# Peptides against a protein of PDB entry 6IDX, part 270

Target 1, 380 residues: chain A of PDB entry 6IDX
Amino acid sequence: KELAKLSADVTFATEFINMDGIIVLTRLVESGTKLLSHYSEMLAFTLTAFLELMDHGIVSWDMVSITFIKQIAGYVSQPMVDVSILQRSLAILESMVLNSQSLYQKIAEEITVGQLISHLQVSNQEIQTYAIALINALFLKAPEDKRQDMANAFAQKHLRSIILNHVIRGNRPIKTEMAHQLYVLQVLTFNLLEERMMTKMDPNDQAQRDIIFELRRIAFDAESDPSNAPGSGTEKRKAMYTKDYKMLGFTNHINPAMDFTQTPPGMLALDNMLYLAKVHQDTYIRIVLENSSREDKHECPFGRSAIELTKMLCEILQVGELPNEGRNDYHPMFFTHDRAFEELFGICIQLLNKTWKEMRATAEDFNKVMQVVREQITRA

## One batch from the design tools (peptide; made by RFdiffusion4, then SolubleMPNN)

Design b2_p25_4_s3 (from b2_p25_4, 8 letters changed)
Fold by OpenDDE base, seed 1:
Structure b2_p25_4_s3 (fold): chain B 380 residues (1-380), chain A 25 residues (1-25)
Amino acid sequence: as target 1 above (380 residues)
Amino acid sequence: SSLSLPKVEREGDLTDLYNSNRSKL
């Protein structure tokens, strides 16, 4: 206890480290010797002293043995551990993951996100905070392939559901530290959109062109009586599609694929449009047909609006940026749905369409409408 | 024609907007 308190002082820490004192603490953990009547209390103070000493940045985290890592991971994975030991063990693992890629690899072999989710199902918000912090650290330090796997895993649906039900909807107010960890998790989740945001459409890729064609089909062929057999010649079809792409509000109504060659938002805009068209078909058809039937120059160009809105949402959500220290602004909605970004897009595109109508906007007012919509989204 | 900027009604938090739209679906 006295050592743990003194270890917070940098002068004491420097002297104690110079005497190999930290190595003695690590060996104490490595020994796993449960023979003492006060072992749990002694271990909790040992782990506190170790953290406080390491936080001075005098000693590299890479000094830590694999045996030490296994003992600490064992305190997180075992169901019958003292809360004080569990809290410090989570914090040590977080610091190890953040400070050393070598330690990350070893820790990622010893613990699972599923084990960490069990620590979210408790009433102790500090344990919940350190469990999310460790999940965030593992997610941040994971190679890109593993990050995508972690995001796609059934564990993410479960994780979001557990966070929503046991943290956000918990009987306790969210503390600043928890709000920060929820913000970090949100940012790291949105950074998975960066690949699609930076992916240019290939105008020669038939599969990508078929998505644009599907947007046209959903908007214009779903209401067309099946009696209009598509038997009119190939040229009439091309001319018809050019008209349909103009009514969809693409900037390049001759070759809509060209609108998706700009990055950001690249293919992410097309993903959002396709999601809206398939999941919220009635909303999509309504937005397209309301604007395609207008001859008054007050038509809202859906395709252009969807692209620029996707770009704007990426800018607002800071897609591709690292989490900032001191931020705690998280959106509970991102824990309510798997496709929360696409759902946000679906809300914001309706807001844009409403705002366009209310402003009586023309194509010349496009940037002004987008500025008003940005201000609405950032104040909401 | 003076573009009367729509009064941004303080439509609530994006969460409230989301929940409001989800309650209409």
Scores: peptide ipSAE 0.006, ipTM 0.378, DockQ to the pose 0.134
Fold by OpenDDE base, seed 5:
Structure b2_p25_4_s3 (fold): chain B 380 residues (1-380), chain A 25 residues (1-25)
Amino acid sequence: as target 1 above (380 residues)
Amino acid sequence: SSLSLPKVEREGDLTDLYNSNRSKL
């Protein structure tokens, strides 16, 4: 108990570490010996002293044994562990993951996100915070392949739902530390979009071109009576599609695939457009047809707008940037849906179309509309 | 004609925009 208090002092920590004191603490954890009266209290103070000593950065985290890691992971994975031990064990695991890639690998074998989700279903916000912090650490330190797997896992869908219901919609004020961890999780989730944001469309890829054709089909063929199947030759089809791609508001009416060769936002813009067209079909059709039927030069170019909006959203959300320790701004909406970015795009594209109409904008006003929309999005 | 920039009304939180759009649907 007194050691745990004194371990916060750097002078004491330095002297105690020089006396191999930290090795004694690690051995106490490694022993797992429950034979002592007040073992839980003693262990909680031991873990506190260990954390405080390690936080001075005097000793490398790589000094810890695999037995120590397994004991700490065991305190997180086992039911009916004392809350004080659980909290400190989560914090130790977080610090180990953040400070050592070797420790990350070992911890990722011992702990699952599913086990950590159970610690979010409690009323203790400190436990919830350290559980999210450890999830964030694991996600941050994961190899790129594993990050995508973690994000696609049922565990992430469940994680968002649990965070929403037990943390964000909880009856308790969110502390700064929890708000920071929610921000970090949001940033790390949006960083998964970086690959798609930096992926150029291949104009020669037929499968990618078929997506653009599907956007045209959804917009123009869904309401058309099948009786006017234009049985006219390949050239008339190309000319018809060029008109349709103009009405869709692509910059390159001849080959819309060229509009997706710019990175950012690359293929991510096409993903957003396809999501809108498939999930919010009535909204998509309305936006396209309202602008495609206009002859007054006040048409909002959907294709161009979708691309530039996707780019803008990536800039606002800082896609590809690491989380900053000083930030705690998170949007609750990003925990409400599996495809929160595409849903945000669907909201913002409607806002853009509304703003375009209200401004009576033309193609020359495009950048001004985008600036107003940026201000609306960033103030919301 | 001076495009009167629509006063950026204090549109509430993106959450309020989302909830407002969800309530109008």
Scores: peptide ipSAE 0.006, ipTM 0.383, DockQ to the pose 0.149
Fold by OpenDDE base, seed 4:
Structure b2_p25_4_s3 (fold): chain B 380 residues (1-380), chain A 25 residues (1-25)
Amino acid sequence: as target 1 above (380 residues)
Amino acid sequence: SSLSLPKVEREGDLTDLYNSNRSKL
């Protein structure tokens, strides 16, 4: 107890570390000796002292044994551990993951996100906070391949649902620390979009070209009676597609693939357009046809607007930026849907189309419309 | 031409639109 209190002092910490004091604490944890009547209390203070001593940055986290890691992981994975031990064990594992890539690898083998999700199903917000903090640490330090797997896994739907129901919609006000961890999780989730945001379209990739063709098909061929078989020659067909891509509002209506070669937003804009066209087909068709049937020069160029809106949303959401320690702003809506970014895009593209109409904009007003839409999105 | 700026819709309108779109899926 006194050691745990004194360990917050850097002078004491330095002297205690110089006396191999941390090694003694690690051995106490490793021994697992439940024989003492006050074992749980003593262990809770031992873990506190260990954490406080390590927070001074005097000793490398890599000094800890595999036995120590397994013992701490055991306190997190076992269902019947004292809350005080669980809290400190979560904090120690978080610090280990954040400070050492070698410890991350070992911890990621011993603990599953599913086990951490179980600690979110409690009324104790401090335990919930440290459980999310450890999830965030694991997500931040995961290799790119594993981050995407963590994101796509059924575990994320479950994680988001549990966070929404047990944390955000909980009967208790969200504390600053929890709000920060929810912000961090949101940022790390949006950073998965960075790869697609930085992926250039290859104009020679047939599969990518087929997506653009599918956008045209959904917009213009979905209502067309199959009786107009495109039996007229290859030149008329190319001229028809150029007209369709102009009506879709691409900047390069001859070769729309060129509009997706700029990064950001690269292929992420095409992903958003395809998602809108497949999931919200009626909304997509309506937006495209309302603008393609206009002759008043007040057409909202959908393709250009979708690209620039995707870029704007990436800028607003700070896609590709690391989470900032001073920020606590999280959006509960992003925990309500698996494809929350694409759903946000689908809302914002409707807002853009509405704003364009209300402003009676022309193609020359494009940047002014985008600025107004940015202000609307950032104040909502 | 003086483009009339649309009024900024109220705080929460994105959430309401999101919830409305989700109820249609």
Scores: peptide ipSAE 0.005, ipTM 0.383, DockQ to the pose 0.135
Fold by OpenDDE base, seed 3:
Structure b2_p25_4_s3 (fold): chain B 380 residues (1-380), chain A 25 residues (1-25)
Amino acid sequence: as target 1 above (380 residues)
Amino acid sequence: SSLSLPKVEREGDLTDLYNSNRSKL
C-alpha cells in the first residue's frame, strides 16, 4: 500500500527503478503464488505500483515478459477475479496496447472482444470504463484487416446493446472517463466510413451508374403505369433521364456520376441515398416529389443536399480524425441501430428539407440552410 | 428579406425523432 502510494512520486520511482524494484514487482505477478493470506490485496497494490511506476515513462513497456502478459490477461479472462485486480489488469493491458505494437500483438492473441464485453455487463462503471478503454485501444492499434473484423464484431448487436442497456441507460450518471471512452468508441466506429468517404465514383463503372438509375426508378417509375410503349427513341429517353436527374437535384443533370467524384464524401453519399431509397422509400419519394414539381425556385435539390449533408455529417462525426483526449461528447443514438449513420442521414435530410421550406430558401441560400442545419444537428 | 432562422430544436429532439421513427418501423 505504501509502495503503491510512493510510486506516484517521480523521485521515489526513479530510485526504486534503479534498484531493479520494477523487476521484483513483475516477478511477483509472474510467480502467481497464491500462498499468502492477503495475496489479493498484495497483488492489487503490486499492480497499482507497477502502473504508477510505468506512467513515469522511465521504463519501456517492451521490458515485460510474455509470462507477465499471460498472467495479466488471465486475470481479465477468468470469471472469479477480485474486482480490484480486474480493474488494474484492464488498465495495464490498455497501457500495453497503447504503448507497444509488439505487446498489442501478444495481447490480441490472449484476449477476445467477447471476454471484454462480459465486463460491460457489471454494475461497476470503473470496470466498464476500463473494458471499453481496452476495446478502444485494441481497435485503434489493430491493422486494417483485423480492425474490420473488430468492426464487424462491434456491428454485432451485442456490444451496442450491452453498452446501451448497461452503460448509457444505467441508473447512474455517466462519469467523464466513461463519456470519453464512449466518444472514442464512436469516433473509431465512424472512422470505418473513411474508405467510402474517400472512394471516388468511377463514372465508367456500370454497377455504380445502375445505383443512380435505381434512385431515379424508385422516385419516378414506381407510379408509372407499364402501358407507356418502349418505342420512344434513345434521344428522347436520354432527355427524359436528364430531366429526371434535374428533378432529383443533382448538380450534373447529364452525368450525375460526376457529383460523386469529389471526396469527401465520395461514394458514402450514394450509399446514404440508396439506403434512404430502399429502407425509407416513402420518405425518399416524398422528399424527391415535393421538390421536383416546384416552379417557384424554392425546390430543395435532393442530390446536392444529400452529398453536402453526408460531408457535413462526416465533419461532425470526425470521420478520419483521431479521438481527442479532451472530448467526451457521444451520441446515444449511435448505439441503438446497426446502420446508425444511414439512419442519422435519413433524419437529417428530413430536417434539412423542413428547414429549407421554413426558411423559404432558394439555391442561393443553400450554404445558409446548411449552416442552420449544422447548428441544429450539433445542439441535439 | 432576412431568412428567419428556424427555432433550434431542443436538446434531445433528434434522439426523440430517431426513437419515434424507430417505433414506426
Scores: peptide ipSAE 0.006, ipTM 0.392, DockQ to the pose 0.124

Design b2_p25_4_s4 (from b2_p25_4, 8 letters changed)
Fold by OpenDDE base, seed 1:
Structure b2_p25_4_s4 (fold): chain B 380 residues (1-380), chain A 25 residues (1-25)
Amino acid sequence: as target 1 above (380 residues)
Amino acid sequence: SSMKLPKVEREGDLTSLYEENRSTL
C-alpha cells in the first residue's frame, strides 16, 4: 500500500527501479501464489505500484515476461476475479498494447474481444471504460487485415449492441473517460472508410460501371413498364444514358465514372449512392425525379451533391485521422446502426436537397449551399 | 499514464439531426 503511493513520485520511482524493484513486483505476479492471507489486496497494490512505476517511462514495457502477460490476461479472462484486480489488469493490458507492438501480438493471442464484451455487461462504469479502452488499443494496434476483420465480424454488431444498451443507454451519466473511449472507438471505426475514400474508380472496370448503370435503372426504369424497354440501337441507348446521367446530376454526363476518379471521396461516394438507392429507394427516386423534372435552372445535381457531401462528411468526421486525447464528442447514432455512415449520408442528402430548394439555388450557388449545409450538420 | 481525457459530454451534434430526421426515413 505504501509502495503503491510512493511509486507515484518520480524520485522514488527512479531509485526503486535502479534497485531492480520493478523486477521484484513482476516476479510476485508471475508466481501466482494465492496462499497468502489478504492475497487479493496485496496483488491489487502490487499492480498499482507496477502501473505507477511504468507510467514514469523509465523502463521499457518490453521488459515484461510472457508469464507476466499470461497472468494479467488470466485475471481478465477468468470469472470471479476481484474488481480491483480486474480494473488494474485491464489498465496494464491497455498500456502494454499501446506501448509495444511485440506485447500487442502476445496479448492478442491470449485475449478475445468476446471476453472483453463480458466486462461491458456490468454496473461498474470504470470496468466498462477500461474494457473499451483495451478494445480500442487492440483495434488501433491491429494490422489492417485484422482491423477490417474485427469490424466486419459478428462480434462488432454484438459489441455495438452491448455498448448501446449497457453503456450509452445505461441508467447512469456517461463520465468523461467513457465518453472519450466511445469517441476513440468511433474514430477508429470511421478510419475503416479511408480505404474506400481513397479508392479511385477505374473507368475501365465494368463492375463499377454497372453500379452507375444500376443507379440510372433504379431512378428511371423502376416505374417504366418493362414492355417499353427501348429495344432500339446502341447509339440511341448511349444518347439516352447521357441524358439520364445529366438528370442524375453527374458532372461528367458522358462518362460519370470520371466523377469518382478524384480522391477523396473516390468510391465511398458511389457506395453511399448505391446504399441510398437500394435501402431507401423511395427517398432516392423522389430526390432524383423531383430535380430531373425541373426546367427552371433550380435543379439540385444529385450526383455532384452526393460526391461533395460524402467528402464533407469525411472532413467533419475526420476520416483517416488518429484519435485526439482532448476530444470526447461521440455520436450515439453510430452505435444504433451497422451502416450508420450511409444512414447519415441519407439524412444529410435530404437536408442538402431541402436547403437547395429553400435557397432557390442554381448551379452557381453550389458552394454556398454546401457551406450552409456544413453549418447545419456541425450545429445540429 | 491512462490519458485522463477532459470532461466534455458532447453528444455529437449529428445525433440530434439523425434522431429528428430518422422519423422521415
Scores: peptide ipSAE 0.006, ipTM 0.415, DockQ to the pose 0.228; fails the geometry check
Fold by OpenDDE base, seed 2:
Structure b2_p25_4_s4 (fold): chain B 380 residues (1-380), chain A 25 residues (1-25)
Amino acid sequence: as target 1 above (380 residues)
Amino acid sequence: SSMKLPKVEREGDLTSLYEENRSTL
């Protein structure tokens, strides 16, 4: 207990480390010797002293043995561990993952996200916080291939559901430490959109062009009996599509694929448009047709608006940025839905369309409408 | 250094936008 308190002092820590004191603490953990009276209390203080000593950055985290890692991981994976030991073990694992890629690899072999999810189902918010912190550390240090797999896994849907039900909707006020970890998890989740945000459309890829054609089909052919497709020549069909793409509000109404070659938001804008068109078809059709039937120059260009809104949302959500230690602003809505970004897009595109109408905007007012919508989204 | 978890709890404002728009649709 006294050692754990003194270990917070850098002068004491330096002297104690120079006396091989940290090696003694690691050996106490490695031995696993339950034979001592008050072993749990002694171990909790040992782990506290170890963590405080290591937080001075005097000793590399790579000094820890595989036996030490296995003991600490064992305290996280075993169901009957004292809460005080569990908390410190989670914090030690987090620090190991954050400070060493070699330790990350070893820890990722010893623990599963499923085991960490079990620690979210407890009433202790400190345990929940350290469990999310360790999940965030593992997610941050995961290779890109494994990061996407971790995100697509049933574990992520389950994780979000558990966080929503046991943390966000819990009967306890969310402490700042937890709010920060929820923010970090949210940022790391949004960073999965970065690849799509930076992916340029290939105007020569027929499969990608067929998605744009599907947007046109959903907007304009959904009411047309397929029997009335005018069998008129390739040129009339191209001229018809150019008109339809103009009505959809693409900037390049001759070749809409060119609008998705700019990154950001690249293909992510097309993903959002396709999601809206398939999942919220009535909303999509309404927005497109309300503007396509106007001849008063007050048409809201859907295609251009969707692209610029996607870019704006990426900027607001800081997609591709690392989480900041000073922030704790998380959005509960992102834990309620699997495709929460696309749902946010669907809400914001309706807000944009409404704001455009209320402002009686023209194409010249586009940037002014976007600025008003930005202010609405960031103040909401 | 362990991320020193800062003390300023703010639920992000975007939740209000989602709830308001869901009630008006």
Scores: peptide ipSAE 0.005, ipTM 0.382, DockQ to the pose 0.190
Fold by OpenDDE base, seed 5:
Structure b2_p25_4_s4 (fold): chain B 380 residues (1-380), chain A 25 residues (1-25)
Amino acid sequence: as target 1 above (380 residues)
Amino acid sequence: SSMKLPKVEREGDLTSLYEENRSTL
């Protein structure tokens, strides 16, 4: 107990470490010997002293044994009654993951995100915070292949639901530490969009072109009486599609695939358009048809608007940036839906279309509309 | 014609934008 308090002092820490005191603490954890009266209290102070000593950065985290890691991981993965041990064990594992890729690999073998989700279902916000912090650390330090797997896992959907219901909508105010961890998780989740944001469309890829054609089909063929099947030759079809792509508001209405060659937002814009068209079909059709039926030059170019909006959302959400320690701004809406970015896009494209109408904008006003929409989104 | 800039009315959270528009989705 006194050691745990004194370990916060750098001078004491330096002397204690020079006396191999940290090795004694690690051995106490490694031994796992429940034989001592007050073992749980002693262990909680041992783990506190260990954390405080390691926080001075005098000793490398790589000095810890695999037995130590397994003991700490065991305290997190096993049902424990002692909240104090659990809290410190989560914090130790977080620090290990953050400070050492070698320790990350070992910890990722011993602990699953699914086990950590159980620690979010408790009323203790400190436990919840350290559990999210460890999830964030594991996600941050995961290799790219494993990050995508972690993102796609049923655990992520469940994790968002659990965070929403037990943390965000909990009966307690969100502390700054928890808000920071929610921010970090949000940033790491948005960074999964980076690949798609930086993926250029291949104009020669037929499958990608078929998506653009599907956008046209959903917008224009859903209302077309089957009697006007344009049975005429390939050139009339190309000319028809060029008209349709113009009505869709693509910049390159001859070859809309070219609009998706710019990165950012690359293919992510096409993903958003397809999501809107498939999930919110009535909204998509309405937006397209309201603008395609105008002859007053006040048409909102959907395709161009969707691309620039996707880019703007990526800029606002800082897609591809690392989380900043000084930030704690998280958006609860991103925990409400699996496809929260695409849902945000669907809301913001309606806002853009509304703002365009209210401004009586023309194509010359495009950047000004986007600026107003940016202010509306960032002040919302 | 003078573009009436829509008044950027409410200071809110992206959450408020989401909740307000979720009723219109």
Scores: peptide ipSAE 0.008, ipTM 0.447, DockQ to the pose 0.193; fails the geometry check
Fold by OpenDDE base, seed 4:
Structure b2_p25_4_s4 (fold): chain B 380 residues (1-380), chain A 25 residues (1-25)
Amino acid sequence: as target 1 above (380 residues)
Amino acid sequence: SSMKLPKVEREGDLTSLYEENRSTL
């Protein structure tokens, strides 16, 4: 107990470390020996002293043995552990993951996100906070391939649902520490969009061209009676598509693929447009046809608007930025849906289309409309 | 021409924008 308290002092920590004191603490944990009177209390203070000593940054986290890691992970994975031991074990694992990629690899083999989700289903907000903190650490330090797999897993849907129901919609005020961990999880989740945001469309990729063609098909051919025989010559067909891409509001009516070569937002804008067209088809068709039928120069260019809105949303959500330790602002809406970014895009594109009409905008007013929409989104 | 900026109505979290428009999506 006194050791745990004194370990917060850097002078004491330096002298204690110089006496190999930290090695003694690690060996106590490694032994797993329950023979001591007041074992749980002694272990809780041992783990506190260990954490406080390591937080001085005097000793590398890589000094810890695999046996130590397994014991700490064992305290997190076992169902019947003292809350005080569990809390400190979560904090130690978080610090290990954050400070060492080698320790991350070892810890990721010993624990699962599923085990950590069980610690969210409790009434103790401190345990919930440390469980999310460890999930965030694992997600932050995961290789890109593993991070995408973690995000696509049913575990992420379940994690968001558990956080929403047991943390955000809980009968208790959210503390600052929990709000920070929810912010971090949100930022890390949006950073998965960075790859798509920075991916340029290849104008020669047929599969990517077929997506643009599918956007045209959904907008214009879904209502077209099948009676227009396939026999109109290749030139008439090419001229027809150029008209349709103009009606879709692309900047490059001849080759819309060129509009997606700018990064940001690259392919992420096309993903949002395709999501809207498939999931909210009636909304998509309404927006496109309403603007495509206008002859008054007050048409909202959907394609251009979708690209610039995607870019704006990435800027507002700080996609590609690391979490800031001073930030605690999270949006509960992003825990309500698996495709929350694309759903936000679908809402904001309707807001943009409405704002364009209300302003009686023309193509010259585009940047003014975008500024008004930015102010509407950022004040919401 | 003085384009009247639409009145930004209520101070409401992106959640409010989402919930209000989720009923219209």
Scores: peptide ipSAE 0.010, ipTM 0.470, DockQ to the pose 0.186; fails the geometry check

